Peptides against a protein of PDB entry 6PSE. Designs and how they scored, part 10

Target 1, 78 residues: chain A of PDB entry 6PSE
Amino acid sequence: PSEEEEYARLVMEAQPEWLRAEVKRLSHELAETTREKIQAAEYGLAVLEEKHQLKLQFEELEVDYEAIRSEMEQLKEA

## One batch from the design tools (peptide; made by RFdiffusion4, then SolubleMPNN)

Design b1_p9_6_s2
Fold by OpenDDE base, seed 3:
Structure b1_p9_6_s2 (fold): chain B 78 residues (1-78), chain C 78 residues (1-78), chain A 9 residues (1-9)
Amino acid sequence: as target 1 above (78 residues)
Amino acid sequence: as target 1 above (78 residues)
Amino acid sequence: MEEFFRSLL
């Protein structure tokens, strides 16, 4: 039998005391996992914002670069 | 009483049939939340990589910009 | 931060 089938059998054959303990265990794991998920989402948004700001700086530099490149071309041809 | 205290009381007073159903419910929520956590982590890593690549491109453009700026200054002063 | 994300996988 798979681990899942063994676990299912354990749950079906368990006494109330074990079941209450299992509810407590699962509730704890769910709370921890939920906290980790939220933290990951928050950090992901922070990185997105940093990337966005960097993209804006990059685009600004591209504009300045093209302006100087164009001016340089004109000076060299004069 | 708080929601947590009410829930704790419900668990302690529940019959085995309800407890088994609650174990099933919590197991399902834990599985879903775990999947969402993993997805958030994978997304965060992807955005970090994109930001890193963008930073490299930005640094490369800065080098090119400074080179042209310096050359332009020399041409204007000649 | 990268290590944080990796720790969640």
Scores: peptide ipSAE 0.623, ipTM 0.871, DockQ to the pose 0.985
Fold by OpenDDE base, seed 2:
Structure b1_p9_6_s2 (fold): chain B 78 residues (1-78), chain C 78 residues (1-78), chain A 9 residues (1-9)
Amino acid sequence: as target 1 above (78 residues)
Amino acid sequence: as target 1 above (78 residues)
Amino acid sequence: MEEFFRSLL
């Protein structure tokens, strides 16, 4: 039997005291995992914002670069 | 009483059938939340890598830009 | 931050 099937059997055969303890354990783990998930999402958004700002700066520099490049090319061709 | 205290009371007074169902529910939610947490972490790492690559490209363009700017400045001063 | 994300995997 799989671990899942064995666990399911344990739950089916368990006494109320064990079940209450298991509910408490699972509730704690769920709360902790949920907090970690939310924190990961928040950090992910922060990094996305940083990347976006960097992208804007990059595009601005590209425009400036092409302007100077074009001016330089014109000066050399003249 | 807080929702947490009310829930704790419910668990203490619950019958085995309810407790087994609650264990199943919490197990499912924990599995789902864990998957979402992992996905968020993987996504965060991907965005970090994208930002890093963009930073490298930006730095490369800055070097090229300063080179052309300097050359242009020298041509104008001469 | 990278270490944080890695710690969640």
Scores: peptide ipSAE 0.621, ipTM 0.872, DockQ to the pose 0.979
Fold by OpenDDE base, seed 5:
Order: structure tokens, then sequence, then C-alpha cells
Structure b1_p9_6_s2 (fold): chain B 78 residues (1-78), chain C 78 residues (1-78), chain A 9 residues (1-9)
């Protein structure tokens, strides 16, 4: 039997004391996992914003670079 | 009483049938939340890598820009 | 931050 099937049998055959303890355990794990998920989402958004700002800086530098490249090409062809 | 205190009382006074249903509910929510957490972490890592590659490209362009700027300065001062 | 994300996997 799979671990899931065995766990399902345990739940079906368990006494109320075990079931209450299991509800408590699962509630705790759910709360922890939920906090971690939310934090991961917040950090992900922060990194996205940093990437966006970096992209803007990169695009600005590309414009400046092409301007100088073009000016230098003009000077060399004159 | 807080919602948490009221929930705790429900768990303490609940029949086995309710407790088994609650274990099932919590197990399902935990599984979903865990998958979402993992997905958020994977996306975060992907964005970090993209940011890193963008940073490398930016640094390369800065080097190229300074090279052309310096060359043009040399030409104008000659 | 990378370590944080890795710790969640």
Amino acid sequence: as target 1 above (78 residues)
Amino acid sequence: as target 1 above (78 residues)
Amino acid sequence: MEEFFRSLL
C-alpha cells in the first residue's frame, strides 16, 4: 500500500485523541507553509522590481552608447 | 472569544466524524499551499537568474561605453 | 535571498 493509503487507514481507525493531535499538527504546518508562501511572493516581487530598474538603466546606457557610436562614426567619415 | 479560541473549543468537543473530515480538509489545504510555495520559490530563483544575466550584460556595455567615450575624448583633444 | 528560495524547495 502507498503511504497515502496507509495514512488514510490510520485516520479512519484513529481514536479521538489522535485525531485532535493530528488536527493541531496540520493546522500548525499549514500556518507555517502559508507564511513561507507569502514571504516568497513578496521577495519575488522585490526581485522583479530590481530587475525592472536595472533594465531601465540598461536601456538608458544603450541610448547613450549609440549616440556616441554614431557621433564617432560621423567624425571618422568626415 | 477569538476565532482561534472558538476553533480550539470545536476541536475539543468534536465527534470523531468531524475530526476525520477536518484532518482531510487540512491535509488538502496543506498540499495545495505547499505546491504554491514551491512554485513561488522556483519563480523567484528564475527571476534572480534573469537579473544576474542582465547585470552581466549591463557591466559589459559599461565597459564598451567607456572605451568609446575615451577614444572620442582622445580624438577631440588631438 | 537565493538561499531563502532554495530553502523552500
Scores: peptide ipSAE 0.621, ipTM 0.871, DockQ to the pose 0.976
Fold by OpenDDE base, seed 1:
Structure b1_p9_6_s2 (fold): chain B 78 residues (1-78), chain C 78 residues (1-78), chain A 9 residues (1-9)
Amino acid sequence: as target 1 above (78 residues)
Amino acid sequence: as target 1 above (78 residues)
Amino acid sequence: MEEFFRSLL
């Protein structure tokens, strides 16, 4: 039997006291997991913002670089 | 009474059939939330890698830019 | 931050 099937059987055969304890346990785990999920999402957004700012800086530098490169090329050709 | 206190009372007064259903519900929510947490973490790692690659490209461009800038400056001073 | 994300997996 799979662990899932065994667990299902346990729940079906369990006494009320065990079931109440299991509800409490699951509620706690859900709360913790939810907090971790939210934190991960928040950090992910922060990294996205950092990447975005870096992208903007990169694009600015590309423009400046091409300007100087072009000027230099023209000077060398003259 | 807080929602948490009301829920706690509900669990204490609940019949076994309700408790089994609640265990099933919570188990399902936990599974979904866990999957979402994992997805968020994986996505965060992916964005970090993208940012890292972008940083490397930016640093390369900075080096190239400074080289041309310096050469251009020397030419202008001569 | 990488360690944080890895800790969630």
Scores: peptide ipSAE 0.623, ipTM 0.872, DockQ to the pose 0.980

Design b1_p9_6_s3
Fold by OpenDDE base, seed 4:
Structure b1_p9_6_s3 (fold): chain B 78 residues (1-78), chain C 78 residues (1-78), chain A 9 residues (1-9)
Amino acid sequence: as target 1 above (78 residues)
Amino acid sequence: as target 1 above (78 residues)
Amino acid sequence: REEYFRSLL
């Protein structure tokens, strides 16, 4: 049997005291995992923002670069 | 009482059938939340990599820009 | 920061 099936059997055969303890354990793990998920999402958004700002800077530099390149080309041709 | 305290009381007073159902519910939610956390982490890593690649491109462009800027300055001063 | 996300896996 899979671990899931074994666990399911354990739950079915468990006494109330074990079940209450398991509910408590799972609730705790769920709370922690939820916090971690939220934190990861927030951090991911922060990185996205950083990437976006970097993209803006990159695009600005591209514009400046093309301007200078064009001016320099004009100077060299004159 | 807090929702947590109320929930704790419900768990303490619950019958085994409810407790088993709650274990099942929590297990499911934990599995889903864990998957979401992992996905968030993987996504965060992907965005970090994208940002890193963008940073490399930006730095390359900065080098090129400074080179052209310097050359142009030299041409203007000559 | 990479280590942070890796720690969640």
Scores: peptide ipSAE 0.660, ipTM 0.880, DockQ to the pose 0.964; fails the geometry check
Fold by OpenDDE base, seed 3:
Structure b1_p9_6_s3 (fold): chain B 78 residues (1-78), chain C 78 residues (1-78), chain A 9 residues (1-9)
Amino acid sequence: as target 1 above (78 residues)
Amino acid sequence: as target 1 above (78 residues)
Amino acid sequence: REEYFRSLL
């Protein structure tokens, strides 16, 4: 049997004392994992914001670059 | 009493049938939350990579921009 | 920061 099937059997045959302990364990792990998920999401948003700001700077530089390139081309052709 | 204290009381007084159902519920939520955590982490890594590539492009453009700016300045001063 | 995200996987 798979580990999942063995675990299911354990839960079915367990005494109330074990079941209460398992509820406590799972509740703790759920709380911890939830905290980790939220923190990961927050950090992901921070990185996304950093990328967005960088993109704005990049686009601004592209505009300035094309302006100078065009001006210089005109100057060389005169 | 807090919700946590009330829940703790419920677990202490619950019958085995309720406890087994609660173990199942918590196991499901833990699995789901774990998947969401992993997904958030994968997303964070993807955005980091995108930001890094964008930064490389930005730095390349800065080099090109400074080169053209300098060349044009020299051309105007001649 | 990359190491942080990797630690969650």
Scores: peptide ipSAE 0.657, ipTM 0.878, DockQ to the pose 0.977
Fold by OpenDDE base, seed 1:
Structure b1_p9_6_s3 (fold): chain B 78 residues (1-78), chain C 78 residues (1-78), chain A 9 residues (1-9)
Amino acid sequence: as target 1 above (78 residues)
Amino acid sequence: as target 1 above (78 residues)
Amino acid sequence: REEYFRSLL
């Protein structure tokens, strides 16, 4: 039997005391996992922002580079 | 009473049928939240890699820019 | 930060 099927049978055969304890356990794990998920999302957003700032800097440098390149090219061709 | 205290009382007074249903609900939510957490982590790693690649491109352009800038400066000062 | 995200997997 799969682990899921065994767990399902355990829940079906369990006494109320065990079921209450399991609800408590699952509630705790859900809360913890939810906090971890939220933190991961927040950190992901921070990295996205850093990437965006870097992209802006890159694009600015590209503009400056092309300006100098074009000036240099014109000087050499004149 | 806090929502947590009310929920705790509900669990204590609940019949086995309700408790089994609650275990099933919480198990499902935990599984879903866990998948979402993993997805967030994977996405974070992907963005980090993209940022790293962009940084490498930026540094390459900086080198090229400084080379042309220096050449141009020397030409103007000569 | 890479280690952080990896720790969640």
Scores: peptide ipSAE 0.658, ipTM 0.879, DockQ to the pose 0.970
Fold by OpenDDE base, seed 5:
Structure b1_p9_6_s3 (fold): chain B 78 residues (1-78), chain C 78 residues (1-78), chain A 9 residues (1-9)
Amino acid sequence: as target 1 above (78 residues)
Amino acid sequence: as target 1 above (78 residues)
Amino acid sequence: REEYFRSLL
């Protein structure tokens, strides 16, 4: 049997005291995992913003570079 | 009483059938939240890698730009 | 930050 099936059987056969303890355990893990998820999302957004700012800087530099490159090429061909 | 205290009382007074249902509910939510957390982490790593690649490209362009800028300035001052 | 995200996996 799978671990899931074994766990399901355990839950079905468990005494109320075990079940109450399991509810407490699961509630704690859920709260912790939820906090971790939220924090991960926040950090992900921060990185995304940093990437966006870098992209803007890159695009500005590309414009400046192409301007100078074009001017230089014109001078060399004149 | 707080919601937490009320919930705790509910768990203490609950019948085994309710407790089993609650274990199932919490297990499901934990599994879902865990998956979401993992997804958020994977996404964060992906964005970090993209940012890193962009940073490398930016640095390469900076080198090229400074080279041309310097050459252009030398030509104009000659 | 990479270590942080990896720690969540």
Scores: peptide ipSAE 0.658, ipTM 0.879, DockQ to the pose 0.974

Design b1_p9_6_s4
Fold by OpenDDE base, seed 3:
Structure b1_p9_6_s4 (fold): chain B 78 residues (1-78), chain C 78 residues (1-78), chain A 9 residues (1-9)
Amino acid sequence: as target 1 above (78 residues)
Amino acid sequence: as target 1 above (78 residues)
Amino acid sequence: MEEYFRSLL
């Protein structure tokens, strides 16, 4: 039998005291995992913002670069 | 009483059938939340990689820009 | 930073 099947049997045969303890355990793990999920989402958003700011800087530099490149081309042809 | 206190009372007074159903519900929610946490982490890693690639492109453009700027300065002074 | 996300997997 799989661990899942063994666990299912344990739950089915368990006394109320064990079941109450298991509800408490699962509630704790759910709360902890939920906190971790939220933290991960928040950090992901922070990284997205950093990437966005970097993209803006990159686009600004591209504009400046093309301006100088064009001016340089004109000077070299004169 | 808070919702937490009411829930605690419900668990304490519950019959085995309700407790088994609650274990099943919590197990399902834990599995789902765990999956969402993993997805958030994977997404964060993907954004980090994109930011890293963008940073490399930006640094490359900075090098090219400074080269042209320096050359332009020399041409204008001659 | 990367290690943080990896720790959640």
Scores: peptide ipSAE 0.620, ipTM 0.872, DockQ to the pose 0.969
Fold by OpenDDE base, seed 2:
Structure b1_p9_6_s4 (fold): chain B 78 residues (1-78), chain C 78 residues (1-78), chain A 9 residues (1-9)
Amino acid sequence: as target 1 above (78 residues)
Amino acid sequence: as target 1 above (78 residues)
Amino acid sequence: MEEYFRSLL
C-alpha cells in the first residue's frame, strides 16, 4: 500500500483523541506553510521591483548610448 | 471569543466523523499550500536569475557607453 | 536572496 493509503487507514481507524491531535498538528503546519508562502511571494515581488527599476535604468542608458553613437557616426561620416 | 478559540472548541466537541473530514480537509489544504510555496520559491529564483542577467547586460552597456563618451570627449577637446 | 528561496524548496 502507498503511504497515502496507509495514512488513510490510520485516519479511519484512529480514536478521537488522535484525530484531535492530528487536526491540531495539521492546522499548525498549514499556518506555518501559509506564512512561508506569503513571505516568499512578498520577497518575489520585491525582486521583481528591483528588476523593473534596473530595466528602466538600462533602457535609459540605451537611449543615451544610441544618442552618442549616432553623433559619433555622424562626425565620422562628415 | 476569538475565532481560534471558537475553532478549538469546535474541535473539542466534534464527533469522529467530523474530525476525520477535517483531517482530510487540512491535509488537502496543506498539500496545496505547500505546492504554492514551492512554486513561489521557484518563481523567485527565476526572477533573481533574470535580474542577474539584466545586471550583466547593464554593466556591459556601461562599459561601452563610457568608451564612446570618452572618445567623444577627446574628439571635442582636440 | 537565492539561499532564502532555496530554503523553501
Scores: peptide ipSAE 0.622, ipTM 0.873, DockQ to the pose 0.967
Fold by OpenDDE base, seed 5:
Structure b1_p9_6_s4 (fold): chain B 78 residues (1-78), chain C 78 residues (1-78), chain A 9 residues (1-9)
Amino acid sequence: as target 1 above (78 residues)
Amino acid sequence: as target 1 above (78 residues)
Amino acid sequence: MEEYFRSLL
């Protein structure tokens, strides 16, 4: 039997005291996992913002680079 | 009474049928939330890698830019 | 940063 099938049997055959304890355990784990998910999402957004700012800096440098490259090309062709 | 206190009373006074249904509900929500947490973590890692690659490209462009800037400065001073 | 996300997997 799979672990899931065995767990399902335990729940079906369990006494109220075990079931109440299991509800408490699952509620706690759900709360913790929910907090972790939210925190991961917030941190992911922070990294995205950092990446975006870096991209803007990169694009600005590309513009400056092309300006100098073009000026250099014109000077060499004159 | 807070929602948490009311919920705790419901769990204490609940019949086995309600408790089994609640275990099933919580198990399902925990599984879904766990998958979402993992997905958020994987996405965060992907964005971090993209940011890292972008930073490497930026640093390479800075080197190229300084090379051209230096050459231009030398030509203008000659 | 990487270690944080890895800890959630």
Scores: peptide ipSAE 0.621, ipTM 0.873, DockQ to the pose 0.967
Fold by OpenDDE base, seed 1:
Structure b1_p9_6_s4 (fold): chain B 78 residues (1-78), chain C 78 residues (1-78), chain A 9 residues (1-9)
Amino acid sequence: as target 1 above (78 residues)
Amino acid sequence: as target 1 above (78 residues)
Amino acid sequence: MEEYFRSLL
């Protein structure tokens, strides 16, 4: 039998006291997991923002680089 | 009364059939939330890798930029 | 931060 099938049987045969305790346990785990999920999402957003700022800096440098490159090319061709 | 207190009372007064259904509901939500947490973590790792690649490109461009800038400066000072 | 995300998996 799978662990899932065994657990299902346990729930079916359990007394009310065990069931209440299991509801409490599951509620606690759900709350913890939810908090972890939210925190992971927030950190993911922070990394996205960092990447965005880096991209802006990169694009600015590209503009500056092309300006100097073009100037240098013109000087060498003259 | 808070929602938490009301829920606690509901669990205390509930019949076994309701409790079994609640265990099933909570187990389902926990499974979904766990999957979402994992997905958020995987996404975060992906963004980190993208940021890393962008940083490498940025650093390469900085080297190229400084080389041209230095050459240009030398030419102008001569 | 990579270690953080890996810790959640």
Scores: peptide ipSAE 0.622, ipTM 0.873, DockQ to the pose 0.970

Design b1_p9_7_s1 (from b1_p9_7, 3 letters changed)
Fold by OpenDDE base, seed 5:
Parts: structure tokens; C-alpha cells; sequence
Structure b1_p9_7_s1 (fold): chain B 78 residues (1-78), chain C 78 residues (1-78), chain A 9 residues (1-9)
């Protein structure tokens, strides 16, 4: 029997005291996991924003670099 | 009474049939929330890696830019 | 990164 099947049987045969304890346990785990999920989403968004700002800076530098490169090329070919 | 207190009272006074159904409901929600948390964590790690690679590219371009800027400055001052 | 890694453990 799988762990899932064994757990299902345990729930079916459990006394009310065990079931109440299990509801409490699951509620606690759900609350913690939900909080962690939300934190992960918020941190992920922050990193995305940082990456976006870095990308903009990179693109600005590329423009400046190409401008100097082009000017240098013109000077050398003159 | 708060929603939490009302829920706690429901659990205390509930029959086994309701408790088993609640265990099933909570187990399902926990499984879904856990999957979503894992996905968020994996995505966050991926974005961090992308940001890191972009940072390295940016630093390389800065070095190249300073080299050409310095060369240009030397040519103009000669 | 450590935060995300912890969530995967």
C-alpha cells in the first residue's frame, strides 16, 4: 500500500481526538506554507525589478559604447 | 467572536464525518499551496541567475567602455 | 538565493 492509501485508511479509522489534532496540524502547516509562498512571490518580484533596472543600465552603456566606437572608427578612417 | 474562535468551536463540536471532510479539504489545499510555493522558489532562483549573468555582462562592457574611452582621450590630447 | 533554496528543501 502507498503512503497515501495508508494515510487515507488512518483518517477513515481515526477517533475524533486524532481527527481534531490532524485538523489543527494541517491548518498550521497550511498557514506557514501560504506565508512562505507569498514571501517567495514578493522576493521574486523584487529581483525581477532589480534585473529590469540593470538591463536598462546595460542598454544605456551599450548606446554610449557604440557612440564612442563609431567616433573612434571615423577618426581612424579619416 | 472572531472567525478563528468560531472555527475552533466548530472543530471542537464537529462530528467525525465533518472532521474527516475537513482533513481532506486541508490536505488538498496544503498540497496545492506547497506546489505553488515550490514553483515560486524555482522561479526566484532562475531570475537570480539571470540577474547574475546580466551583471557579469555589464561589468565586461564597463571594462571595454573604459578602454575605448581612455584610448579616445589619449588621441584627443595628442 | 538561500531563502529560495530553503523553500525547496
Amino acid sequence: as target 1 above (78 residues)
Amino acid sequence: as target 1 above (78 residues)
Amino acid sequence: AEFFRRLLE
Scores: peptide ipSAE 0.574, ipTM 0.872, DockQ to the pose 0.978
Fold by OpenDDE base, seed 2:
Structure b1_p9_7_s1 (fold): chain B 78 residues (1-78), chain C 78 residues (1-78), chain A 9 residues (1-9)
Amino acid sequence: as target 1 above (78 residues)
Amino acid sequence: as target 1 above (78 residues)
Amino acid sequence: AEFFRRLLE
C-alpha cells in the first residue's frame, strides 16, 4: 500500500488522543508553512522591485551610451 | 476567548468522526499551502537569477560607457 | 537565494 493509503488507515483506526495530537501537529505545520509562503511572496516582490529599478537604470545608461557613441562616431566620420 | 483558544477547546471536546474529518481538512490545506510555498520559492529564485544577469549586463555597459566617456573627454580637453 | 532554497528543502 502507498504511504497515503497507510496514513489513511492509521487515521481511521486511531484513538481520539492520537487524532487530537495529529490535529495539533498539522495545525502547527500549516501555520508555519503559511508563514513561509507569505514571506516568500513578500521577498519575491521585493526582488522584483529591485530588478525593475535596475532595469530602469540600465535603460537610462543605454540612452546615455548611445548618445556618446553617436557623437563619437560622427567625429570619427568627419 | 481567542479564536485559537476556542478552536483548542473544540478539538478537546470533539468526537472521533469530527477529528478524522479535521485531520483530512488540515492535510489538504497543508498540501495546497506547501505547493504554493514551493512555487513562490521557485519563482523567487528565478527572479533573483534574472536580476543577477541584468546586473552583469549593466556592469558591462558601465565599463563600455566609461571607456567612451573617457575618450570623449580626452578629445575635448585637447 | 538561500532563503528560497531553504523553503524547498
Scores: peptide ipSAE 0.575, ipTM 0.873, DockQ to the pose 0.967
Fold by OpenDDE base, seed 3:
Structure b1_p9_7_s1 (fold): chain B 78 residues (1-78), chain C 78 residues (1-78), chain A 9 residues (1-9)
Amino acid sequence: as target 1 above (78 residues)
Amino acid sequence: as target 1 above (78 residues)
Amino acid sequence: AEFFRRLLE
């Protein structure tokens, strides 16, 4: 039998006292996991924003670079 | 009484059948939330890697830009 | 990065 099947049997045969304790345990773990999920999402959004700002700076530099490159090419050919 | 206090009372007064159903519900929600947490973490790591690669490209372009800028300055002053 | 890696443990 798998651990899942053994756990299911335990739940079916458990006394109310054990079941109440298990509800408490699961509620606690759910709360912790939910908090961690939210934190991960918030941090992920922050990183996305940082990447976006960096991309804007990169694109601006590309424009400036191409302008100078073109000007340089013209000067060298004169 | 808060929702938390009301829920606690419900758990204390519940019959085994309700408690087993609640264990099942909480187990399901925990599994789902855990999956979502993992997805959020994996996504965050992916964005961090993308940002890192973009930063490297940006720094490379900065080097090239400064080189051309300096050369242009020299040509204009000649 | 370690923040996200920790969540995957």
Scores: peptide ipSAE 0.575, ipTM 0.872, DockQ to the pose 0.969
Fold by OpenDDE base, seed 4:
Formats: C-alpha cells, sequence, structure tokens
Structure b1_p9_7_s1 (fold): chain B 78 residues (1-78), chain C 78 residues (1-78), chain A 9 residues (1-9)
C-alpha cells in the first residue's frame, strides 16, 4: 500500500484524540505554508518590479546607444 | 470569542466523523497550498535569473555606450 | 535567491 493509502487507513481507524491532534497539526502546517506562499508571492512580485524597471532602463539605454551609434556611423561615412 | 477560539472549541467538541472530514479537508488544502508555495518559489527563482541576465546585458551595454560616448565627445572636442 | 531556495527544501 502507498503511504497515502496507509495514512487514509490510519485516519479512518484513529481515535478522536488522535484526530484532534492531527487537525491541530495540519492547521499549523497550513498556516505556516500559507504564510510562506504569500511571502514568496510578494517577494516574486518585488523581483518582477525590479526586473521591469531594469528592462525599461535597458530599453532607454538601447535607444540612446543606437542614436549615438548611428551618428557615429554617419560621421565615419562622410 | 475570536474565530480561532470558536474553531478550537468546535474541534474539541466534534464527533469523529467531523474530525475525519476536517483532516481530509486540511490535508487537501495543505497539499494545494504547498504546491502553490513551490510554484511561487520556482517562479521567483526564474525571475531572479532573468533579472540577473538582464543586468549583465545592461552592464555590457553600459560599457559599450560609454565607449562610444567618450569617443564621440573626443571627436567633438577636437 | 536563498529565500526561494529555502522554500523548496
Amino acid sequence: as target 1 above (78 residues)
Amino acid sequence: as target 1 above (78 residues)
Amino acid sequence: AEFFRRLLE
């Protein structure tokens, strides 16, 4: 039997005291995992914003670079 | 009483059938939340890597831009 | 990056 099947059997055969303890355990783990998920999402969004700002700066620099490059090329061809 | 206190009381007074159902519910939510946490973390790492690559490209472009800018400035001053 | 890596452990 898989661990999942064994766990399911355990739950079905468990006494109320064990079940209450398991509810408490799972509630705690869920709360922690939820907090971590939210933190990960928030941090991810922050990184996305930083990446976005960097992208904008990069694109602006590309425009400036191409302008100078073009001007330089024109001067060299003249 | 807070919702937490009320929930705690409910768990303490609950029948085994309700407790088993609650274990199942919490297990399911924990599994989903864990998956979402992992996905968020993996996504965050991916964005960090993309940001890092973009940063490297930006720094390389800055070097090239400054080189051309300097050359152009020298030509104009001559 | 360690923050995200920790969450995957």
Scores: peptide ipSAE 0.577, ipTM 0.874, DockQ to the pose 0.965

Design b1_p9_7_s2 (from b1_p9_7, 4 letters changed)
Fold by OpenDDE base, seed 2:
Structure b1_p9_7_s2 (fold): chain B 78 residues (1-78), chain C 78 residues (1-78), chain A 9 residues (1-9)
Amino acid sequence: as target 1 above (78 residues)
Amino acid sequence: as target 1 above (78 residues)
Amino acid sequence: EEFFRELLR
């Protein structure tokens, strides 16, 4: 039997005391996992924002670079 | 009483049938939340990698830009 | 972005 099936059997045969303990355990894990999920989401958003800002800076630099490159090219060709 | 305290009381007074149902519910939510957390982490890593690549490109462009800027400055000062 | 925002709901 799969671990999942074995766990299901355990739950069905368990005494109330075990069940209460399991509810407590699962509640704790759910709370922690939920917090971690939220943290991951917040972090992801922050990184996206940083990437966006970097992209803007990059694009600005590209414009400036092309301007200077073009000017230099014209000077050299003259 | 807080919702948490009320829930704790409910668990303590609940019948086995309710407890089994609650274990099932919590297990389901935990599984889903865990999956979401993992997905968030994976996506976050992908964004980080993209940001890193962009940063490298930006730094390369900065080097090239400064080289041209310096050369032009010297030409203008001559 | 929407992916992360959905996780925060």
Scores: peptide ipSAE 0.539, ipTM 0.873, DockQ to the pose 0.958
Fold by OpenDDE base, seed 5:
Structure b1_p9_7_s2 (fold): chain B 78 residues (1-78), chain C 78 residues (1-78), chain A 9 residues (1-9)
Amino acid sequence: as target 1 above (78 residues)
Amino acid sequence: as target 1 above (78 residues)
Amino acid sequence: EEFFRELLR
């Protein structure tokens, strides 16, 4: 039997005291996991913003680089 | 009374049938939330890697830019 | 990006 089937059987045959304890355990794990999910999402958004700012800086530098490259090329050809 | 206190009282006074249903509900929500947390973590890592690659490209361009800038400055001073 | 926003709902 799978662990899932065994767990289902345990829940079906459990006494109220065990069931109350299990509700408490699951509630605690759900609260903790929910907080971790939210933290992961917030962190992901922060990293995306950082990447976006870096991309803008990179594109600005590319423009400046091409300007100097073009000027240098003109000086060398003259 | 807070919702948490009311919920605690409900669990204490609940019949086995309600408790089993609550275990099932909480198990389902925990499984979904866990999957979402894992997905968020994986996507966050991917974004971090993209940002890292972009940073490396930016630093390479900075080196090239400073090289051309220096050469241009020398040509203008000569 | 929308993926992370949906997780915060």
Scores: peptide ipSAE 0.539, ipTM 0.873, DockQ to the pose 0.957
Fold by OpenDDE base, seed 3:
Structure b1_p9_7_s2 (fold): chain B 78 residues (1-78), chain C 78 residues (1-78), chain A 9 residues (1-9)
Amino acid sequence: as target 1 above (78 residues)
Amino acid sequence: as target 1 above (78 residues)
Amino acid sequence: EEFFRELLR
């Protein structure tokens, strides 16, 4: 029998006192896991924004670099 | 009374059939939320790695840019 | 981006 099947049997045969305790346990774990999920999502969004800003800066620098490189190349070929 | 207090009262007064159904519901939600949390964490790590690689490229370009800028400035001042 | 936004619902 799988752990899931054994757990299901336990729930089916459990007394009300055990069931109430299990509801409390699961509610607590769900609350904690939900908070952790939200924190992970918020952090992910923050990192995405940072990456986006960095990408913009990088592209701006590429434009400036190519301008100077081209000018330098023209001077050397003259 | 808060929603939490009302829920606690509901659990205390509930029949075994309701309690078993609630255990099943909470277990399902916990499983889904756990999966989402893990996915968020994994995706967050991937974005962090992408940002790190971009940062390295940006810093390399900055070095190259400053080298050319300095060379160009020296030529203009000669 | 939308992935993280959906998780916040």
Scores: peptide ipSAE 0.540, ipTM 0.873, DockQ to the pose 0.954
Fold by OpenDDE base, seed 1:
Structure b1_p9_7_s2 (fold): chain B 78 residues (1-78), chain C 78 residues (1-78), chain A 9 residues (1-9)
Amino acid sequence: as target 1 above (78 residues)
Amino acid sequence: as target 1 above (78 residues)
Amino acid sequence: EEFFRELLR
């Protein structure tokens, strides 16, 4: 039997006192996991914003670089 | 009374059938939230790697740009 | 970005 099937059997055969304790345990774990999920999402958004800003800076530098490169190339060919 | 206190009272007064259903509900939500948390973490790592690669490219371009800029400045001042 | 925003809802 799978662990899931064994757990399901445990829940079906458990006494009310155990079930109440399990509800409390699961509620606590859900709250913690939810906080961790939110933290991960917020961090991900922050990194995306940083990457976006870096991309903008990179593209600006590419434009400036190509301008100077082209000017230099023209001067060398003259 | 807070929502948390009201929920705690509900759990204490609930019948076994309700408690088993609540364990099932919470287990399902915990599993889903856990998957979402893991996905967020994995995607966050991917974005971090992309940002890192972009940073390396940016730094390389900065070096090349400064080299050409300096050369051009020297030629203009001569 | 939508992925992370969806997780915050």
Scores: peptide ipSAE 0.538, ipTM 0.873, DockQ to the pose 0.966

